# Ledger of designs, part 202: peptides against a protein of PDB entry 8YR4

Target 1, 309 residues: chain A of PDB entry 8YR4
Amino acid sequence: PRGSPALQLVVLICLGLMGLERALNVLVPIFYRNIVNLLTEKAPWNSLAWTVTSYVFLKFLQGGGTGSTGFVSNLRTFLWIRVQQFTSRRVELLIFSHLHELSLRWHLGRRTGEVLRIADRGTSSVTGLLSYLVFNVIPTLADIIIGIIYFSMFFNAWFGLIVFLCMSLYLTLTIVVTEWRTKFRRAMNTQENATRARAVDSLLNFETVKYYNAESYEVERYREAIIKYQGLEWKSSASLVLLNQTQNLVIGLGLLAGSLLCAYFVTEQKLQVGDYVLFGTYIIQLYMPLNWFGTYYRMIQTNFIDMEN

## One batch from the design tools (peptide; made by RFdiffusion4, then SolubleMPNN)

Design b2_p26_1_s3 (from b2_p26_1, 19 letters changed)
Fold by OpenDDE base, seed 1:
Structure b2_p26_1_s3 (fold): chain B 309 residues (1-309), chain A 26 residues (1-26)
Amino acid sequence: as target 1 above (309 residues)
Amino acid sequence: SRLDKLEDELREENNKRMLELFEKLL
């Protein structure tokens, strides 16, 4: 972005955050190994608790294995919104300006209906996504129930309770925050349709715009509509980052509580080091499908909103 | 997520199909 030093700084920060994500991908396994070693050596509780807390903090920064939902990734995505919007707006305005420079013969030769038809191909993906959702949601809920039962029977009942509370809170917050996001998405889509309709109307009336030499006026009017759209888009995208970060926080708290409790029971020789590894692995396995659940629920909701408009 | 990346990839692919349509419109 050559015109804004602030956006150039944001790009550099985002590149730095991408480097940090790579460092976290190496550090997280190292800290996990260190916990396993400290548990095996029967290290003092204070050293163990500090190392576990540090691991969970690093895991919170990294996210649930894909990196896409970690704090660092969410921060990168959040900062990148403005860079993407700047780039998109610049491209859209360049294209719109170029379309107004094209000959009338070019506009008359193209079916205006082809520009509209690209919008409609979004709708056929909805039914496939709904099916894919049902086939992923049900197994994920089953895996959660199986996990609660397993930890309640083979571990102390406190582990089953931690998993239950963590997953229940995760699902509840996912639904509530997604319903809250729907308002921003609907407002964004309504403004997108209005912006598109204005661009199409200006291009259909190209002869009139050309007759009055109003091309610069129509470009400025389109720019204002894009800026208004991007204000709503930012709210939608920022609300998504907030959802992902909320999900990451809930899983992080569950992982912290359960990992500390496991580590404590290993120090008391009630559990083995393998049980600590099992718990951590299982929570991460539950998190991966749940992250998809939140995204799929959003896709359904987006597609329903896109069908209402 | 991969589906936000797929929504971003569908949005990048819709933006790329919009860009390719716009490049075909160019």
Scores: peptide ipSAE 0.008, ipTM 0.452, DockQ to the pose 0.019
Fold by OpenDDE base, seed 2:
Formats: C-alpha cells, sequence, structure tokens
Structure b2_p26_1_s3 (fold): chain B 309 residues (1-309), chain A 26 residues (1-26)
C-alpha cells in the first residue's frame, strides 16, 4: 500500500505469518511421527508428555487440516482487515471520483436496473447453500454421536465424556458468539445500504452537483460514509476472527486432554499405539465438518439478515 | 478455513461483485 508505512509493516508481518504457516505444515507431521515412535519405543512419560504438549501447541498454531482456522491464520486475517479496508476505500473513492468526471450523457443513458440484477444473483445462490448446509449439518451431528458412543464403549467412559464436553461447548459457543455477531452484521448492512443510497442520490442528482460545483463536497461526504461503514465492517470481521479463535481453543483443549489421557493409557499398556492414532485421526475428522457447521450457521443467519433488509 | 476463505472469497467475491458492479458502473 503506497502512503502508509504502518500498513506496509502490517503487510510484511502478514507475509511473515504466511511463511510460518508453511513451516507449521512441515513441523506438525514430524512431531506427530515422533509421538508414534516414542509410544512404540515405550519412552519415559516425561519425554512423551512434553512431545504431545508441543504437538498440540503447534497444531493450535496451525489449526485444522486446511490450516485456515489456526491461531497464526486468525492473526493474519485480523491484521489483514485494515489493509483490505484501505485498499477497498481507495478503489471506491477512485471509482466515485471518476464517475463524477464522466459526461452528463453517460449518466442520463444509464439504467439503474442493472445494479438491482446483481443483488438478485446474491439471493439465488443462498437457496443452494441452505440445501448443502442441511445435508452436511445432520451427518456431522450423527458423526459426533457415533464418536461419543464409540469412544465410551471401546476406550473408556472418560474419552466419551471429553468428546461430549468438547463438542457440546464448541456448538454452544458457536451459537452464542454467532448470535452476538448478528448484531454487528445487521448494523454493517444498514450502514452499507445507507452508503449505497447516498452514492445513488449523488449520481442521480449529478446535474445539480455539477451546477453548484459541489463534487468535492459529495466525495468528502461519501468518504465519511465509507469510514463509518468500515468501522462496522471491522467489528463484523474481528468478531468472526474471535469466533474462529474460540473454536480453535475449544478443539485444542479437547485434543490436549484426550491425547494426554490416551498417551497415559498406552504407557500403562491398557491401549495400543494404534488407539492413540485412531483417537487423534477421529478428532481431526470431527473437527473439519464442525468448522463448516459454524459457518453454515453464520451463512444461514447472514442470508436471513440480508433477506430482511 | 475454507470458510474464512469462503467468507474471504464471498467478501472478495462481494468486493469483486462490488468492484464489478462499480466496473459495470464504469
Amino acid sequence: as target 1 above (309 residues)
Amino acid sequence: SRLDKLEDELREENNKRMLELFEKLL
């Protein structure tokens, strides 16, 4: 971004975080292999517990199988909000300024109906999303129940309890934080509509604006409306990062508790090394659809709010 | 996730639709 050294520093930090994500994608499998080897060699509990804790910490930094909900990714997304807002605002102001420089004949020849038709393409994609959501949400809830039953019967009641508490807390926090975010999304959409209406009114009254030489005044009023919109957009985006980070923390704590308990039972020869691999793989498999559930719920709520306005 | 990427792709597609709306408004 030309003109702000602070935003240039944020871009460099974001590039550094992208490099760290690539390093984590190599380190996480290495630490996982080391755990399996230490379990096979019957290594001392202190070395095993340290390696498991280090693996779970690295997995918390990486996030799920796509790396996209990890702490490093969430921090990158959070820092990038200001860079995206700066770029968006600069493009919107350049376009708005260029529209005021265009000929009166171009403005008079334009049908407002093309703008409405692009909004309608947003609503038709929503119904296809809702069907895809319902067909993925129900199987995910079934897989959680099957998982709780499986771990309770074949491992120990403690594993079933950890999975139950982790998944119940994850779902509850997903709903509660999403309902809290809905307030910021509604406020953002209301301010977006007000900013769009002001731009449309300025363009419809183009002759009057040009007659009074008020172009600079209308550009400054539009800039103020964009800044107010971006203040609400930042709250909406930051609340999303907070949701993803909260989800990552709940799964990280569940994975830590369950993997330490599994490793302990393997050291006591109550479970095999294969059972540790099975537990870790199954929790990761449950986590992937749950990330989809959280955004599926967000998309349903966003689309419901976007249909109410 | 693919979901921040889908909200970022939906925001980048809404920003790209806003930009294409603005480029079609150009």
Scores: peptide ipSAE 0.014, ipTM 0.478, DockQ to the pose 0.020; fails the geometry check
Fold by OpenDDE base, seed 5:
Structure b2_p26_1_s3 (fold): chain B 309 residues (1-309), chain A 26 residues (1-26)
Amino acid sequence: as target 1 above (309 residues)
Amino acid sequence: SRLDKLEDELREENNKRMLELFEKLL
């Protein structure tokens, strides 16, 4: 981004974070292998606990296996908001300025109705979302229940309790933070519509704007509307990153507690090395679809709100 | 996540469709 050294630094940091994500994708499997080897060799508890803790920390940084919701990815997404906003605003202003430089013939030749038709495409997504909820949310809830039962019956009851507490806290925080962020999304959407309306009104009144040489005034008014929108957009996007990070933290704590407990029981010869692998794999598998739950819940809420208006 | 990214991709695709609408307005 030209003109903001701060945003250039943010871009460089984001590129560095992308490099770190690649390093984590290699390190996490290595540390996991090392845990399995240490468990097989019956290594001292101190070495095992350190390696497990280090693995879980790296896994927290990476996220649920894909890196898409790890701390590093969330931090990158958070920092990128300002870069995206700068780019969007610059392009919107360039084009709005260019539209005011265009001839009356260009404005008369284009159907203003095509601009409105892009807004209506939001509604067609509802049916696909409901299907996705039914096919991902319900199975995931079933997998959680099955997991709690399985770990309670075939492992120590403490594992079932860890999974129950972790998933209950995850779901509760997902709902609560989603409800909390909905206000920021509503405010953002309202301001987006107001910003679009101002642009459309200015373009529909193009002749009047030209007659009074008011193009610079309309551009500045549009810029102010965009800045106000971007202030609300930032709150919406930052609240999303906060949700994803909160979810990642809850799963990370559950993974830490369960992995340490499992490693301890393997050292005590109460569990096998395979049981450690099973627990870690199963928790990661539960996390992957649950990460989508918050998003689907938000989309349902948004679509219900948009249907009430 | 990907549907937060699809909300962000729908925002990026609405911003990119605004940008493409705007580029198609160029």
Scores: peptide ipSAE 0.016, ipTM 0.495, DockQ to the pose 0.021; fails the geometry check
Fold by OpenDDE base, seed 4:
Structure b2_p26_1_s3 (fold): chain B 309 residues (1-309), chain A 26 residues (1-26)
Amino acid sequence: as target 1 above (309 residues)
Amino acid sequence: SRLDKLEDELREENNKRMLELFEKLL
């Protein structure tokens, strides 16, 4: 944000909090490992209690589980509200200024409601894209890289390779299947709009439809349009299920391969029991943000298309 | 899945925006 040192400081704090989230994503599995190892070794209660308390505190900061974001992520999101509002207002004012520079013929040819909707879409698209890139995509990629480095350094190169292959395949398939799916979604949306337009036109021409007793014909045409829509909706929904299942399969295979290898190394006394738990915990932790990646990718793609138009 | 819920939410939001457009056309 140019012109506000306070908002620049908030951006720096948010970047610092993002760095802290990445550190927590490494530390939480490590502390959980340490608890399992201390339990296995029958360590003194004082050492165990300190490690458990530290783990729970770190886990509170990180968050995790169904529907709970961590304290650090919530604090980041809270602080970012002012930056988002500043960015949104700036984009809105730029669009509004540009609209005032357009010719009178352009304004006379368009309804004010359409112009405002273009402005709102443009503002939402830019602000959304920036937020998704900075707070979802970049952090997720950073967590993957950190994970690969961590497993390569502290376990074995084979674990780093499994994580690399699993995550690379996951991302690639997510992109490819999402792009393929976008075709079905566009076709569905086009048919939905056409079905709605036909219903509007039929209702606006109600007097004409009534004069010709064409009510049954218009109902049947609407039914056919709904059936066509539902056929496209099914393809869209089935393609989503295929995406989710493909993602789940890739993670499942990565988890299987890495868990078997970890179990083998524990059996050979090269790794501790806690290391097996760490691997499983860390992979599940990497999977949680990745599960949203397909949605974020599609939202980014939609926002780019809305910015080009 | 979580993706389904967010896609359903996006679809509901898009449907709501389209309904609001429909109500403005009426």
Scores: peptide ipSAE 0.014, ipTM 0.477, DockQ to the pose 0.046

Design b2_p26_1_s4 (from b2_p26_1, 20 letters changed)
Fold by OpenDDE base, seed 4:
Parts: C-alpha cells; structure tokens; sequence
Structure b2_p26_1_s4 (fold): chain B 309 residues (1-309), chain A 26 residues (1-26)
C-alpha cells in the first residue's frame, strides 16, 4: 500500500505471520514425534510435561490443520482486513475515475447500474484472486517444498521422493480433472439460467397462460427443462465426486507407500516409532490445505475469465 | 473440493424451493 506506513507495517506483520505458520507446520509434527519417543523411552515426567505443554501451545497457534482455525491464521486474517479494504477502495476509486473520464455518449448508451455492478464484481474478483494466490496457493506450495526438503534431509531421499511424486501427481490430476469438469459446470449453469428464464416468463405471462388454459403445457415444459438440468447437474456432481475420489486415492497411496517404508525402517532400527507417527501426521497436515486446491484453482480460472471479458 | 459440494447443495435447495413455489402458484 503506497502512502500509509501503518498499512505497510501491517503487510510486513502478515508476511511474518505467514512465515510463522510455515514454521509451525514443521514444528508441530516434530514435537509430536518427540512426545512419542519420550513415551517410548519412559523419560522423566518433567521433560515429558514440558514437551507436551509446548506441543499443545504450538498446536493452538497452528490450529486443527484447517488453517483458518489457527490463532496465527485468524490474527493474519484479522490484520489483513484493513489492507484488503484499502486495496478495494483504491481499485474502486480508479475504476470510478476512469468511468468519469469516458465520453457522455458512452454513459448514455449503457446502463450505469450494470457498469457499476461489473466494476464491483471485477474489483472483488481481482482482490479475492490476489488474496487466494498470496494466502492459500503460495503457502500451500511452500509447505510442500518445505516438506520435501525436510523429509529428504532428516529421513531419507526415498521419503522426499514419495512426497514429491504424491504431491506432484495430486496437483496435476487436480488441475486436469478441474479443467475437464469446468465444461460440465458451464453446461449446467447455462441450463439453470434457461430453466429460470422459462419459469420467470411463465409467471410474467400468467394472464395469457390462464386465458389459453395452457397451465398444463407450461408445467410440462418446465418439467422437461428441470429433467434436462438434472441430467447436467448429475454430470457436474459425478465429476466432483470423481475429483475428490482421485485426490483421496493419490494421498492414500502416498500415505501407504511412505507408512510402509517408515514401518520397515523402524523394524531395522534406522528410525524411531515417533518418526513413523511424524510422517503420517505431516502427510495428513499437507493434505488438509490441498483439499481446497481444486476450489482455489476453479475460482482463479473463473476470475481470469471474468477479467478477459 | 468441500466448497464446491456446499455450492451444489445450496443450488439444489434453491431449485427445489423454486419448483415448490411454481407448483403452488400453478
């Protein structure tokens, strides 16, 4: 934000909090590992109690893995409200100033309310898209990279490879299946609008429908439009189930392969029992934000298409 | 995607409400 040092400081604090979230995503599984190892070793109560208390505090800061429920994430979101409002207001004022510079003929030929609605949608789409990129997509990619580095350095190159292959396949399939399903969603939305338009037309022409005793005919036409809509809706919903199932299978296979490899290395005394628990916890923690990635990708695509038009 | 599932449920509920309203007016 140019011109407000206070808002620049808030942006820096929000970036610092994002860095803290990344650190918590590594530390929470490590502390959980340490608890399991201390329990296995029958360590003294004082060391165990301190580690458990530290873990619970870190887990409170991180939240339940949904990201949005963590204290740090909530604090970041709260602080970001002022930055978002400043950005939105600046974009709205730029659009408004540009609209006032347009010729009187341009304003007389267009519905002013429709232009404002397009401007408001465009502003909300751009600010939303930037927020999703900066606060959800980039951090999720950073967590994956940090995870690959962590497992490659502290476990074995094989664990880093499993995480890399699993996450790369997950992201690729999420993109490909989301692009494929977008066709079904567009067809469904077009038929929804057509079905709604028929219902509105029948209601507006109610007197004419009554005069011709055509009520049964309009009801049957509406029923046919609903059946056609439901056929397209089913394709959209089935494609979503296929996406979710494909995502779950990829994560399940990655979790299986890595868990079996961890178990094997624990049996060979190369890893501790806590390291098995760490791997499972960390993979599940990476999965939680990735479950939203298909939504973010779709929102990004929709907002880009809305900017090109 | 959980948000897409919620949007699809909300659309179903809205269409069922509109259908019930039309069936009650006609």
Amino acid sequence: as target 1 above (309 residues)
Amino acid sequence: SRLDELEEKLRKENLEQLKKLLEALL
Scores: peptide ipSAE 0.085, ipTM 0.746, DockQ to the pose 0.024
Fold by OpenDDE base, seed 5:
Structure b2_p26_1_s4 (fold): chain B 309 residues (1-309), chain A 26 residues (1-26)
Amino acid sequence: as target 1 above (309 residues)
Amino acid sequence: SRLDELEEKLRKENLEQLKKLLEALL
């Protein structure tokens, strides 16, 4: 980003956060190993509880094994929004200015095919996503139910309750935050369409714009429309980061409660070390596909609303 | 969420296509 020292600092912070993600990817397995060793050695509860709490904190920072869900990744994604917007705006203005230097004939021939290709990619994306919904959401819901039953039958009923409360809260917050977020997405899409329409109209009237030397005026109007769009895009993208972070927090609390309880029962010789490993692995496996659920719900909701209109 | 990352990827791909269009026009 040439021209904004603030955005350069944000890029450096994002690079630092990427380095931190790499450190977490090494530390999390080490702490996990240390928990297993401490459980095997029947270490004192205080040492075990501190190591478990530290592990869960590091896991909250890292996320559920896909770096995209952790606090560090969410913070990186949040900070990167402004850098992406700067880059997008610069590219869009360069293209728009260059298209105004090109002949009207070049414009008319390529855009019909490009608009059609964007529409086809949009429809293909929606269809692929509906398939992804069916093949990932339904199995994940089944795995949650199976998990609640398994932990209620083979573990203490408290484990089943923790999983039930964690997943119910996760799903509820995912729905509620996604519905709230849909308002920002609609406003963004409306402004995107208006910005594109303005660009098309300016370029269809290229001969008139050139005749009046109004190119600079049309570029400035387009810049203002992009700035307005980017304000709405930021709200949409920031609301996504908030959703992801809320999801990460709920899973982190469930992992903390369940891991401490499991570690306690292992110290009391009611559970084996393998049961601790199983619980942690199972919660992480449930979390990974659930991270997508918010986007799936949004897509379903958008398609339903587009069918009602 | 993957779809928002996919919409962000699609926006990035549209930006990369726009960039490739710009690079093909320069």
Scores: peptide ipSAE 0.069, ipTM 0.662, DockQ to the pose 0.019; fails the geometry check
Fold by OpenDDE base, seed 2:
Structure b2_p26_1_s4 (fold): chain B 309 residues (1-309), chain A 26 residues (1-26)
Amino acid sequence: as target 1 above (309 residues)
Amino acid sequence: SRLDELEEKLRKENLEQLKKLLEALL
């Protein structure tokens, strides 16, 4: 943010906290592996208790699996509120100044309340999209790359390849199926707007409808519009279930292939029992933010569609 | 689940904002 050195420092602190989250995503599975290995070796209680306490503390900082967001993520989100407010206010003032530069004829031809709503939706969409890209998309891609490097260096190159193929296929199918779904969502939104416009027009002209005793005709016409909308809504919702199931199958196949390979290497005494648990926990940790990625790629596309209108 | 709840909550908030806008325009 230009003009506030305090907000620039907050942005740098938030970037530092994002780096710490990436380090925690590697350390938490490593400490969990170490606990399983220490339990298998029947290590002395003092070493085990220290490792468990350290793991729980790191897990509190990371969050995930406990049903709560991590302390580091919460602190980042808290610090970012002021940056988001500054960005939102700047975009709102730019839209407002641009609206005042528009001709009086444009303001007379459009309801000022609808324009302000479009401006607020546009501002919220842009600011939400930017914050989302920075705090979810980029970190998730970084976690995948770190995961591939970690498994390639500390396991076998085959594990890095499985993670690479699984995550690449997951991302590709998520994009392709989401782009396919966008057609159904656009059709649904168009029919929703048409159904709403018809309902508003019928209600504004209620005196004319009563005068002609056309109430039954307008109700039936509205019912037909609802049925048509629900048919498009079903296609949109069913396509979402198909996306989620496709994502689940890709992760399931990657987890199966990697878990079988890990189990095989444990039987050959090339890996420890803790390394099997590390692989499973790390893949689940990569899956959690990716499941959000599909949502927010949809949110991104929705916000782009809502800006085109 | 939580995602569908968030989309449904966003839909409900958008519907309530639209209802308030309709109530302010009527």
Scores: peptide ipSAE 0.008, ipTM 0.419, DockQ to the pose 0.022
Fold by OpenDDE base, seed 1:
Structure b2_p26_1_s4 (fold): chain B 309 residues (1-309), chain A 26 residues (1-26)
Amino acid sequence: as target 1 above (309 residues)
Amino acid sequence: SRLDELEEKLRKENLEQLKKLLEALL
């Protein structure tokens, strides 16, 4: 972004955060190895607890690798919103200005219909995903129930309680934050459609706009509409980062509580080192599909409201 | 959620396709 030193600094920070993510991908396995070694050596509780806490903190920063957004990734995504918006707005204004310079009525009339149709294909792809999402929600809930039963039967009842509380809090917060986010998404989509309609109407009437030398006025109105859209888009994208970070925090707290409890029971010789590995792996496996749950819920809710209208 | 990132990516790809379509109109 050549026009704003602030946005250039944000790009540099985002590149630095990408470097930090790569460092975390190496450090997290190292700390996990160190925990397993300390458990095997029967190390003192203070050293073990510090290493477990440090691992969970690093894991919170990293996230779960396969599409779970860690704190660093969320921070990068949040900072990148303004860079994307600047780039998008610059591109949209360049395209709009250049389309007003083009007198080719025949090419505009054919491709405005194609442009509208490309926009509609985006909505139809969401509808096709809905059936797939419903079929993935039920298995994910089943995996959680199986997990709670497994940990309650084969581990101490405290592990089943931790998983139950963690997953219940995760699901509840996911629903609540997703419902809250849906309001921002609807406002954004309404303003996007209004901005697009204005752009299409201005371009279809380009002869009238040229006759009155109103090209600069229409470009400025389009710029104002984009700025209004980008204000709503920022709220939508920031609410997504908040959802992802809330989900990451809840899983991080569950992983912390359960990993400390596992480590304690291994020190008391009630559990083996393998049981510690099992718990950490199982929680991460439950987290991977749950990261989609917020979107599944939103899609179900959107289709339900679109059927009521 | 990952599918919201996918929808945001699909909207970006649709905007890029729109951009390419508009650049191919030019």
Scores: peptide ipSAE 0.076, ipTM 0.696, DockQ to the pose 0.019

